# Designs tried in a protein design run: peptides against a protein of PDB entry 6J54. Part 68

Target 1, 223 residues: chain A of PDB entry 6J54
Amino acid sequence: NENLFASFIAPTMMGLPIVTLIIMFPSLLFPTPKRLINNRTISIQQWLIQLTSKQMMAIHNQKGQTWSLMLMSLIMFIGSTNILGLLPHSFTPTTQLSMNLGMAIPLWSATVFTGFRYKTKTSLAHFLPQGTPALLIPMLVIIETISLFIQPVALAVRLTANITAGHLLIHLIGGATLALLNINTMTAFITFTILILLTILEFAVALIQAYVFTLLVSLYLHD
Target 2, 42 residues: chain B of PDB entry 6J54
Amino acid sequence: QFQFTGIKKYFNSYTLTGRMNCVLATYGGIALLVLYFKLRSK

## One batch from the design tools (peptide; aimed at target 1 V19 Q96 M99, target 2 L32)

Design b2_p25_6 (made by RFdiffusion4)
Pose (drawn by RFdiffusion4):
Structure b2_p25_6 (pose): chain A 223 residues (1-223), chain B 41 residues (1-41), chain P 25 residues (1-25)
Amino acid sequence: as target 1 above (223 residues)
Amino acid sequence: FQFTGIKKYFNSYTLTGRMNCVLATYGGIALLVLYFKLRSK
Amino acid sequence: SFYDLFVFFAVYLAVIMLVYQIYSL
């Protein structure tokens, strides 16, 4: 009975303040120069695109490369608006589940209508995988079509659920430091757990590769 | 002039990318169950 | 052109969140 942890009961609030100012704000963190040589703080933002525009370009290699100049604007928005919210009292718009159901469905249904305007037959004849055996036709085409309509729900709910799960362990491990007016040796170990956990919460950039890239496989497989 | 800088881009991919009517239908029906539960409280 | 496309996409999302914020009143 040496080290008794404590807890504080308080409501964890994902309120909704004025949002159309907070959305526009990580646009003006990135400027654009009309000059040849640039000023050494855009120049490491212009080099960070020319890396990851050479990985969502190399798989497709078609005339579906036209679509890929918009998939690097989808990686900078939720690559910034997940990184800005690690600050003390900031608010992330990709916490709410509302806009991610408007980021998944206008993009996911822009992929099944891409081959249906050109191929019209063999886009969802991709439901035919191989040289057809006889005992498992109805066990297949009720499976590989129930794992198609999962994909817009499987694209948007995987983003909202673990971004807001990073904010609660910021509070609750951080709120147990403030309510630790018991023995003071264990206060530093909960603080040291925080400053490790904030390094793991820079996997909010690593969850944007898993949004643009399973949108490319959901685009390279249909087209 | 927030148009003609990206007007060549629009009619290229908004043939399939501007289908927010399925989002508007799935959003408008999602308006209807919440005003109904508060009507029945 | 890339910055204009990035601002247009942020305006499109701001319209979705404005409709949700008016409905949440």

Design b2_p25_6_s1 (made by RFdiffusion4, then SolubleMPNN; from b2_p25_6, 17 letters changed)
Fold by OpenDDE base, seed 4:
Structure b2_p25_6_s1 (fold): chain B 223 residues (1-223), chain C 42 residues (1-42), chain A 25 residues (1-25)
Amino acid sequence: as target 1 above (223 residues)
Amino acid sequence: as target 2 above (42 residues)
Amino acid sequence: MFSELLKYLARQLAEIAALAQLALL
C-alpha cells in the first residue's frame, strides 16, 4: 500500500527518461496505408478514424473542418496511450497532469485565439449569456471570464483523474486479490472477478476519456 | 426580434452587438477601476 | 494511503510549477 503511486513515477533507464519513447510508441501502432486495399487491421483503423471524424466534424463549418487532422490525431493519441496504459507494468503518460495540461492549454489557446480572430463579435458576446438582467451583467461577465480560464484546467484534470483513478483501483483490487490468495481462495476468486469487470470498465473509460477530451476541444472550437 | 431604443439599443443582453458592447463596457470599467486604484496608491 | 496521495499530488504540482517556470523563460 505504501507504493500505490509508484507506478505513476516517470520511468528512467540508465538515468535517461524513457517517457519520450513511451509517448512516441503509439505512433507505431498506426501505420500509413500503402495499398488501395489494405489488410483487415489497417482497414478497421481507417474506418474508425473516418467514422469518428465524420461524427466530430458534423458540427463544424468548412473552416472548422480544417482542424479534423489535429483532432483525429489527438483522439488516436490519447486513446492509444490510455489503452496501452492498461497493460500490466506499463506507464501511462496521460496519468501525468503536466502532460495533459501540456495538451489542453495549447489546444484551448488555439481555439480561443481562432475564435477571437474569425468570430470576434460572437466570441466577445459569449461572455454574456442571452437574457441576463442588466444588474447581473458585470458580475456574470467576470464569472464567464473566469470560467473560460478554468476550461483548460478542467479538461486536463478530467482526463488525469479518470485514468489515474482507474489504474489505482485496479492496483488496489489486484493487490487485495493477491493477498487473499493466501488467506481464503474463495474470497480471492470473488475479488478477482471484480478485478476483471473493473478492467473491462477501464477499457471503456480509456476510450471515453479520449473521446470526451477531443470532443470538448472540438466544442470550444465551434463556439 | 427585439426592438430597443436609446441606450438599450447598444447595451442589451439579447442582441449580439448589445452583448458585445456590454462585455466591452464591463472590461473597460474594470480597467478604469484598476487604473484608478493604481494611481491612487501612488 | 492518504499521505501517498498527497505526495503524488505534490509531485504533480511540482512538475507543473517547473513547466510553468520554463514557459516563462
Scores: peptide ipSAE 0.196, ipTM 0.806, DockQ to the pose 0.049
OpenDDE base, seeds 1, 2, 3, 5: peptide ipSAE 0.160, 0.178, 0.180, 0.129; ipTM 0.792, 0.798, 0.802, 0.773

Design b2_p25_6_s2 (made by RFdiffusion4, then SolubleMPNN; from b2_p25_6, 18 letters changed)
Fold by OpenDDE base, seed 1:
Structure b2_p25_6_s2 (fold): chain B 223 residues (1-223), chain C 42 residues (1-42), chain A 25 residues (1-25)
Amino acid sequence: as target 1 above (223 residues)
Amino acid sequence: as target 2 above (42 residues)
Amino acid sequence: LFSELLTALALELAEIAEQALLLAL
């Protein structure tokens, strides 16, 4: 009946897209520290950033550590936008496939090109798993090549699908709870409880998807 | 660990260089096939 | 559900097309 995807339409004001402002808004939530002993909120943020940075960059050598800033900024951006998107009547730009592709494709291509530039032999050898029978080598190389090109698409679709599915489910169950309030209050209470549990899950999913997205980019860099 | 002789020295699935050469050979073969069909159409 | 899925897909494709157009200009 009603358009379930109305909340996913890009917001506009006076014919101008506000998406750019929404994308830039999370940057205001992470101010740069200016003191040795910062405010409690800033200190917690810096601690979390440091913790996640150590975890993600542990798999990289010193050369790979150069990408730490970009990867951490990416996870902070995606994580913050996903969490803010869970606010009522909010728009999550990461639900748009175009945005995720816009992030995934350049980052993926950069990691692939970096691999070919500095580790050409290893990158080329990645198309053929070790120990494969000689008869299957040509076909397997083709499959691995196709798999490589599917990586950016899978990366973008995974993030988009998970966040979008979460939002849709929240809206559907939320609408169902409101409809059941006038029919059966007991069932409405049960559905409302499920909604609360789902919202908590979506907060976790928001962070996990941001982490997975950046982790996979990091893994592609590591090859 | 692995001692390869002849063609297997350059084209094998166990050594890094061998794997690289196999990949390059595969791409070269595909390129030749594409070239063949292109020339056949003309 | 199928119609809604198609509309959602159409919207996403439209956004991609708009971005591609902006990049082309």
Scores: peptide ipSAE 0.184, ipTM 0.718, DockQ to the pose 0.049
OpenDDE base, seeds 2, 3, 4, 5: peptide ipSAE 0.115, 0.118, 0.140, 0.176; ipTM 0.692, 0.692, 0.722, 0.712; seed 2 fails the geometry check

Design b2_p25_6_s3 (made by RFdiffusion4, then SolubleMPNN; from b2_p25_6, 18 letters changed)
Fold by OpenDDE base, seed 4:
Structure b2_p25_6_s3 (fold): chain B 223 residues (1-223), chain C 42 residues (1-42), chain A 25 residues (1-25)
Amino acid sequence: as target 1 above (223 residues)
Amino acid sequence: as target 2 above (42 residues)
Amino acid sequence: EFSELLKALLEELARIASLSQLALL
């Protein structure tokens, strides 16, 4: 349905894609601290970054903690874009599978290559679960190899599907409420209430998906 | 601790080295099979 | 619109199910 998926079309202005500007916009919401004691908003942001950084990097060694900057930037980017996408008539770049694949594949490849470089023996051993019967070893190694290549796809699709589904549901219920306003005001009020509850849920989902995406990248790095 | 003797010492699913060797052997076997079918198709 | 709504609801339920599984991990 063209009307249903119209909000997911990449916006253009005067024939020029403004998607680049939309992607860069969240960076303006997180200014760098200039003073020792900053504004309350900046202080809260830095505090949240510190908490999430401490929580996510707790599973990593000293060498793995070098990825903290990249992982924190990733979660801030995805989280902010997802939240901004819940604004009325806004375009969420993270609903585009191309964008999520563009993030997932390089990050996944980097984690896999770093694993093979620094932990070659452990990384190769991960293709065979411990305690596997000898007869199942060849088949299981193949399955595990396939599973490895599915990881970046699953990572991208998970984020895309969760955000897109939420936007679709909000759009559909919103459209239904508008249609019901002229038919039955009482039913329209009920659907509107559901819409409000759904939007609250989508705010939570937006943050959770950003966290899960970054966490899984971090876990792949740890392996 | 697991005590393995013979071939099981090098190819087992319990030790890290054994698991690594099993994976390498599997990939080597697949590579040989692919090579065999490629040469057979010629 | 009804078919699309049903599809969206099913997708949302699938999402919730996936999140629940993730929470159990």
Scores: peptide ipSAE 0.046, ipTM 0.705, DockQ to the pose 0.018
OpenDDE base, seeds 1, 2, 3, 5: peptide ipSAE 0.016, 0.015, 0.026, 0.027; ipTM 0.710, 0.705, 0.644, 0.630

Design b2_p25_6_s4 (made by RFdiffusion4, then SolubleMPNN; from b2_p25_6, 16 letters changed)
Fold by OpenDDE base, seed 1:
Structure b2_p25_6_s4 (fold): chain B 223 residues (1-223), chain C 42 residues (1-42), chain A 25 residues (1-25)
Amino acid sequence: as target 1 above (223 residues)
Amino acid sequence: as target 2 above (42 residues)
Amino acid sequence: MFQQLLQALAEELARIALAAELASL
C-alpha cells in the first residue's frame, strides 16, 4: 500500500519542495508565437487554443468574455499538468486535493461574486427553481444554498479523484502484468492489453477533466 | 403569461422578481429564527 | 440550460466511470 502512493508524495530535493518548479514547467511548453508562420507544433497549439476558446466563450456575454484569458490559461495548465503526470515516475500536482481546492475556491468565489455584483436579481433567483410549489420554497432555497457551497468542493474532488484513480489503476494493472508474466504469459498479455487501453483512456480523462473543470467555472460565471 | 395579483405578485416561483423575493424572505425568516433563539438563550 | 449541461456532464462522467470500472476487471 505504501508503494502505491509513493508517486503521490510531493517531491523534495535537499528538503526543499520542487512542486513549484513542476507547476511552472507546463508554461514552458506553450511558447509565445513570434512569427507569422510558426512551427507546426506551435500552429497546432494555437489552433487548439482558438478552438477551445471559441467553444468556451460562446456562452458568455461581452462581460464574461473578459474571463477568456483566465479560463484558457486554466484549461491549458490543468490539461498540460495532467498529461505530463501520465509519464512514468512523474508527479502530478493535480492529484493533490489542496492544489485543486486552491484553484477551485478562488475561481468559484470570484464567479459567484461577479454574479452577485452584475446580476444580483438573477443570482438571487437562482436559489429558487422556477415552478416550485409554494410549500417547498423555504426548504428548496436552503438546499440550493447548500448546493452552492458544495460546488467548489465537488469541482476539486472530481478532478482529484479522477486523476488519482486513473494513476492508481495504471500502477495496479501494471504491477499485475509484471507479476503475471512469471505465472502465465497469456493472462499477462490480456492484462497488458487492458493496461494499454486504460492508458489511452487516462489520456482522454486528463483532457476531459481539464475541460470539465474549466467549463464548470465558466458555467458558474454565466450563472 | 401568468397573471398574479396581491401577495402572489411579489412572492411567486415563476417570475424573476418573485423568486428573488422568496429567497430574501426565506433568508430573512432564518435570520429572525436565529435571532429569536439567541435572545431566548440569554 | 445549466440543468441540461449538468445532466450531460453526469452522463459523460458515468460513462467514463463505467469504462474505468470495466478496465479494472
Scores: peptide ipSAE 0.028, ipTM 0.684, DockQ to the pose 0.024
OpenDDE base, seeds 2, 3, 4, 5: peptide ipSAE 0.027, 0.024, 0.027, 0.023; ipTM 0.680, 0.675, 0.695, 0.658; seeds 2, 3 fail the geometry check

Design b2_p25_7 (made by RFdiffusion4)
Pose (drawn by RFdiffusion4):
Structure b2_p25_7 (pose): chain A 223 residues (1-223), chain B 41 residues (1-41), chain P 25 residues (1-25)
Amino acid sequence: as target 1 above (223 residues)
Amino acid sequence: FQFTGIKKYFNSYTLTGRMNCVLATYGGIALLVLYFKLRSK
Amino acid sequence: SFFFVFFLLVLQIISTFYALFYLLL
């Protein structure tokens, strides 16, 4: 009975303040120069695009490359609005589940209507995988179509659920430091757990590769 | 001038990308179950 | 108060589209 942890009961609030100012703000962190040589703080933002525009370009290699100049604007918005919220009292718009159901459905249904305007038969004849055996036709085309309509819900709910799960362990491991007016040796170990956990919460950039890239496999497989 | 800089881009991919009516239908129906539960409290 | 929260949520989606097209510009 040496080290007794404590806890504080308080409501964890994902309130909703004025949001249309908070959305526009990580657009003016990135400027654009009309010059040849640039000023060494855009120049490491212009080099960071020319890397990851050479990985969502190399798989597709079609006339579906026209689409890929918009998929690098989808990686800088939820690459920035997940990184800004690690600050002390900031508010992330990708915490709320509302806009991510508007980021998945206008983009996911922009992919099944891409081959339906050009191929019209063999886009969802991709439901036919192989040289058809006879004992498993109805066990297949009720499976591979129930794992198609999962995809817009499987794209947007995997983003909201773990972003806001990173903010609660920031508060609850951080709020147990403030309510630790018991023995003071264990206060530093909870603080040291925080400053490791904030390094893991820079996997909020690593969860934007898993949004643009399973939108490219959900675009390269249909088209 | 927030148009003609990206007007060549729009009619290229808004043929399939501007289908927010399915989002508007799935959003407008999602407005209807929450005003109904508060009506029945 | 329900219609004011619904209006903010619809406005949040429209303003995300606008910020995504403005970042593409």

Design b2_p25_7_s1 (made by RFdiffusion4, then SolubleMPNN; from b2_p25_7, 17 letters changed)
Fold by OpenDDE base, seed 4:
Structure b2_p25_7_s1 (fold): chain B 223 residues (1-223), chain C 42 residues (1-42), chain A 25 residues (1-25)
Amino acid sequence: as target 1 above (223 residues)
Amino acid sequence: as target 2 above (42 residues)
Amino acid sequence: ELEELAKKLLDMINSTFETLLQLLS
């Protein structure tokens, strides 16, 4: 059913892509603090950012903590876009693999290059696990090298697949509920209950995927 | 802690330096093989 | 080029989902 994927098509208005506006929209939800004591909403946001920042950057030294701004911006962006995408008839930019690759590849490259610049010996040593038998060293180094290049792809696909799958399920169950309303009311009620539970789950998944994406980027930096 | 002698001192899978050298040697070997086959085809 | 590659991957993902949905339906 091609109609199932219609919600994932990049929206346009009058031939102009509005995806750019959708991507920029979450920035409006997180205004900069203007007062010493802000309102409750901004205070909660700042508290949450501070909390997540401490958790994510705890594994990094002082030099690695310079990436705090980038990582926090990333998690806020992905998290907000994922949550907004759960609104009815909304478009989630993070369902587009192109967008996720556009984020993953530069960040991955930056972390890898940073590692080679500051910790060359350690970075090169990561291609060979400790205690590897001598006969397996050449093949294992090749495998680890390939694994390194798969990391950005896996990072992008993981986020895209999880969000897309959730959206598809919501649409499918929602469509089934509407179809069953005129056939069997009791079955439609059960399906609707499942839809509610699934929606709650997707809210959790949206936040988790944002966290995992940022965490993995941070982990690659720590390596 | 590990006391290696000879070639194992430089090419081992336990020390950081040894692991680094193994990786570099592997890349160098692959590069040489690629060059060899490229020159052989010509 | 990256966008084209991403579109191809998305098409593959979509086809996979369609296949799975057909199997589940």
Scores: peptide ipSAE 0.066, ipTM 0.685, DockQ to the pose 0.028
OpenDDE base, seeds 1, 2, 3, 5: peptide ipSAE 0.044, 0.027, 0.017, 0.056; ipTM 0.683, 0.672, 0.643, 0.660; seed 1 fails the geometry check

Design b2_p25_7_s2 (made by RFdiffusion4, then SolubleMPNN; from b2_p25_7, 18 letters changed)
Fold by OpenDDE base, seed 5:
Structure b2_p25_7_s2 (fold): chain B 223 residues (1-223), chain C 42 residues (1-42), chain A 25 residues (1-25)
Amino acid sequence: as target 1 above (223 residues)
Amino acid sequence: as target 2 above (42 residues)
Amino acid sequence: ALEELAKQLQQAIESVFETLLLLLS
C-alpha cells in the first residue's frame, strides 16, 4: 500500500534531491590509508578487499586483471549501499531500478565491447555453442543473441528485486511488531525476534547480491 | 582433431573459425531478410 | 551455486511476503 512504498520514494529536502548525498555517503566509510600500519578497522577493510580481489580475479588472466580496480570498486559500492539500506526506515538507492540499470548497462556494454575489441573471433564464436547440429545453428544463434541483450536487464532486476523484497519484508514485520506492542507484548517480542533474524539474513543477502552482481560482470568480461 | 573439407571447413560448430562464420552467415541472412521486406514495401 | 542459492532465498522471501500480506489483509 501507500505506507509501505512510501519509504521507496526518492527523498527530497526543500525540493532538492538528497539521493546524491546518500549515494556518496558509503564512499566515506572507506578512507584511503596514509600509513604503512593503519587502524584496525582500515586494516580489516583492506584485508577483506584483498581477499575478495584474489577470489574475483582468480578466473581472469593478465588482461582480465586490468578490470580488478573497477570490479572491486563496484562490489564495495553496491555492498556498502545495500548494508546501509537495511537501516530501519532508510532509503536504499539500489532499490531503484533506474540506478541499477545505470550501473549495469554501461558495465555490460564495456565488457562486451572489450571482448569484441581484443577477442573478436572468440566473442563472435560465443554466440554459437560448440557441437551444435547444423540445422539448429540459425535459431540457436538468435537465442544466444537475445540472451546477451537480456543480461544487463536481468542483472539490474535481480539486484533490485532482491534488495527491495528484503526491505519490504523488514518494514512489514516491523510494522506488525509495533502494532502488537499494545495488544500482546509476548507476541510482539516473538515478532521482534523474527525481525532480528530477518535483518541478519538480509545482511547476508546484501553482501551476496553485491558479490553476484560483480561476479556476473566479471564472467561476462571473461566470456 | 576433426578434418573438415569443403563447406564444412568454413561452416562448422566445432572450430573457432567455423563458429564465427556461422554467426556471420546468420546475421547476414537476417539482414538480407530485413532488406527484402523493406524493399518489397516500396 | 550462489546464484541458485540467491534464487531460493528470493523465492522464500516472496513466499513470506505472500503469507504476511494474507495475515495483514
Scores: peptide ipSAE 0.203, ipTM 0.700, DockQ to the pose 0.017
OpenDDE base, seeds 1, 2, 3, 4: peptide ipSAE 0.171, 0.143, 0.127, 0.106; ipTM 0.716, 0.711, 0.704, 0.702

Design b2_p25_7_s3 (made by RFdiffusion4, then SolubleMPNN; from b2_p25_7, 17 letters changed)
Fold by OpenDDE base, seed 1:
Structure b2_p25_7_s3 (fold): chain B 223 residues (1-223), chain C 42 residues (1-42), chain A 25 residues (1-25)
Amino acid sequence: as target 1 above (223 residues)
Amino acid sequence: as target 2 above (42 residues)
Amino acid sequence: ALLELAKLLQEAIEATFETLNLLLS
């Protein structure tokens, strides 16, 4: 089990962390358009960004749409890093819980504080659901308060667990496929087929988790 | 739809203001409990 | 161990889809 997590260790060069460069690398994949009619790749990227932006920001009012730039940058960052992490023997920064917490906690705090600043009554009212029996009000308020503080943890753990589990399965099945090549070619072929299907699934999971992470951050702002 | 009078007007689980007041009252109660235990230890 | 991890992944994916469905409803 210890050898399985070796691929998740932060890479270093001469004792210096190169994780910073890996984190900044996805930014190079999204260049700023310079022409009115750009290349097909850039056009597709812009089209996808517009579609996702319209879908996510449709929930928010005009004040909430101020966060559109930040939320879209977040989803593009997480999505790109997750997809790049599916490359063979690649390091995915989003598999690190520390990184996800580093993103989730500040964004969550910002959304909570923004809610209290502009929607104080609604934000305070969310600690007590509508229609609660009078005798259960104090206990339920405490539970909802605890639930609020669990939100950043759940947000980070969800992303980390989904991406890490997918990575681990790909490595395990990939390793098993290589080991079975010389033992049973038929079984190795079946395992390889499963690996391909799993890889396709992980691509979908990578995008979904990026979307869910950003959507929940935006939803906490809206609520 | 709901008509509340007296204390229920300000502390109810159906209206927005009522819910807010209930939350504030709960936090106030917790703060008083913490203060009580702090003064008791002294 | 692999089966447990697969089950964990399945649960995580299902939970994600459920959450997404709840958010989109």
Scores: peptide ipSAE 0.230, ipTM 0.747, DockQ to the pose 0.027
OpenDDE base, seeds 2, 3, 4, 5: peptide ipSAE 0.193, 0.168, 0.158, 0.225; ipTM 0.741, 0.732, 0.732, 0.734; seed 5 fails the geometry check

Design b2_p25_7_s4 (made by RFdiffusion4, then SolubleMPNN; from b2_p25_7, 18 letters changed)
Fold by OpenDDE base, seed 5:
Structure b2_p25_7_s4 (fold): chain B 223 residues (1-223), chain C 42 residues (1-42), chain A 25 residues (1-25)
Amino acid sequence: as target 1 above (223 residues)
Amino acid sequence: as target 2 above (42 residues)
Amino acid sequence: ELEKLLALQLEAIEATFKTLLELLS
């Protein structure tokens, strides 16, 4: 017998974790083009990637644009995994906090270390806002330092919480709809309508969360 | 435009160099404090 | 329980949109 939280348990197949295969699956949905003029579906994908790339790299200098490939791969990965996670009774890897932390911490560290390497003076000065009174400088520097270390945690928790909450709501309302089918068909129809609207909303949330995650990483690189 | 003299030239919250020095001084002070307590125990 | 989850979800979505709009501006 399964409960509502059974879908969040790491799936295993014959004693082996299948999570690694699930994580690698979204990469198969975006094949590399081999022709000058590709199919419509591939052309749309490339167009969207180019459009989002131009938008995100507009705030970066020439040195920062070297991160374009990594940032675009990140948004495509998170977006695709979130959408696939909306399938009923599916395991969403991004609902696991360990995965999100394992992804966010290295990226955050890379951006911070890159800043210290090429812009040491500006990066160190960023811990103290301009115009701070002299008496508040030591305390404010400590607060800003703590704030920096909270950034990767907040980034991971935000993504995990939003996707998990949405996933739970879909399962709960879906289960209620099935239970009401044999009790009151009219009420079940209303609940089903709400479920459809919620599902559409979660599709949008899945894409937005992927974009926000990538944008914040890019913003940390710029600042 | 600011013209600082004396110690304010190196430690201020308006110039980039001044802000950097303030941050380094803060970290240095904390490090010395931690070192003091560590050497006091042993 | 369901109402609490809905309220939290809607609040999180609204906060995300507000943050996104602020970052784009």
Scores: peptide ipSAE 0.148, ipTM 0.733, DockQ to the pose 0.025
OpenDDE base, seeds 1, 2, 3, 4: peptide ipSAE 0.116, 0.107, 0.083, 0.094; ipTM 0.741, 0.751, 0.745, 0.744; seed 2 fails the geometry check

Design b2_p25_8 (made by RFdiffusion4)
Pose (drawn by RFdiffusion4):
Structure b2_p25_8 (pose): chain A 223 residues (1-223), chain B 41 residues (1-41), chain P 25 residues (1-25)
Amino acid sequence: as target 1 above (223 residues)
Amino acid sequence: FQFTGIKKYFNSYTLTGRMNCVLATYGGIALLVLYFKLRSK
Amino acid sequence: MNLFIFFAIYMAIIMLVYQIYYSFL
């Protein structure tokens, strides 16, 4: 009975303040120069695009490369609006589940209608995988179509659910420091757990590779 | 002039990308169950 | 940059409709 942890009961609030100012704000963090040589703070933004525009370009290699100049604007928005919210009292728009159901469905159904305007048969004849055996036709085409309509819900719910799960362990491990007016040796170990956990919460950039890239496999497989 | 800088890009891919009607239908029906539960409290 | 601003306006319209509906209830 040496080190008794404590806890504080308080509501964890994901309120909804004025949002159309908070959305536009990580646009003006990125300028654009009309000059040849640039000013050494855009120049490491302009080099960070020319890396990851050479990885969502190399798989496709078609005349579906026209679509890939928009998929690097989808990686900078939720690459910024997940990184801005690590600050003390900031608000992330990708916490709410509302706009991610508007980021998955206008993009996911822009992929099944891409081959249906050109191929019209063999886009969902990709439901036929191989040289057809006889015992498992109805056990297949009720499976590989129930794992198609999962995909818009499987694209948007995997983003909202772990971004807001990074904010609660920021508060609850951080709120147990404030309510630790018991023995003071264990206050530094909960603080040291925080400053490790904020390094893990820069996997908010690592969860945007898992949004743009399973949108490219959900685009390269259909087309 | 927030148009003609990206007007060549629109009619290229908004043939399949501007299908927010399925989002508008799945959003408008999602309006209807929440006003109904508060009506029945 | 123009396509990034247009995408940020489109996400702002979705969140404006949700915030008006949330302030109506």

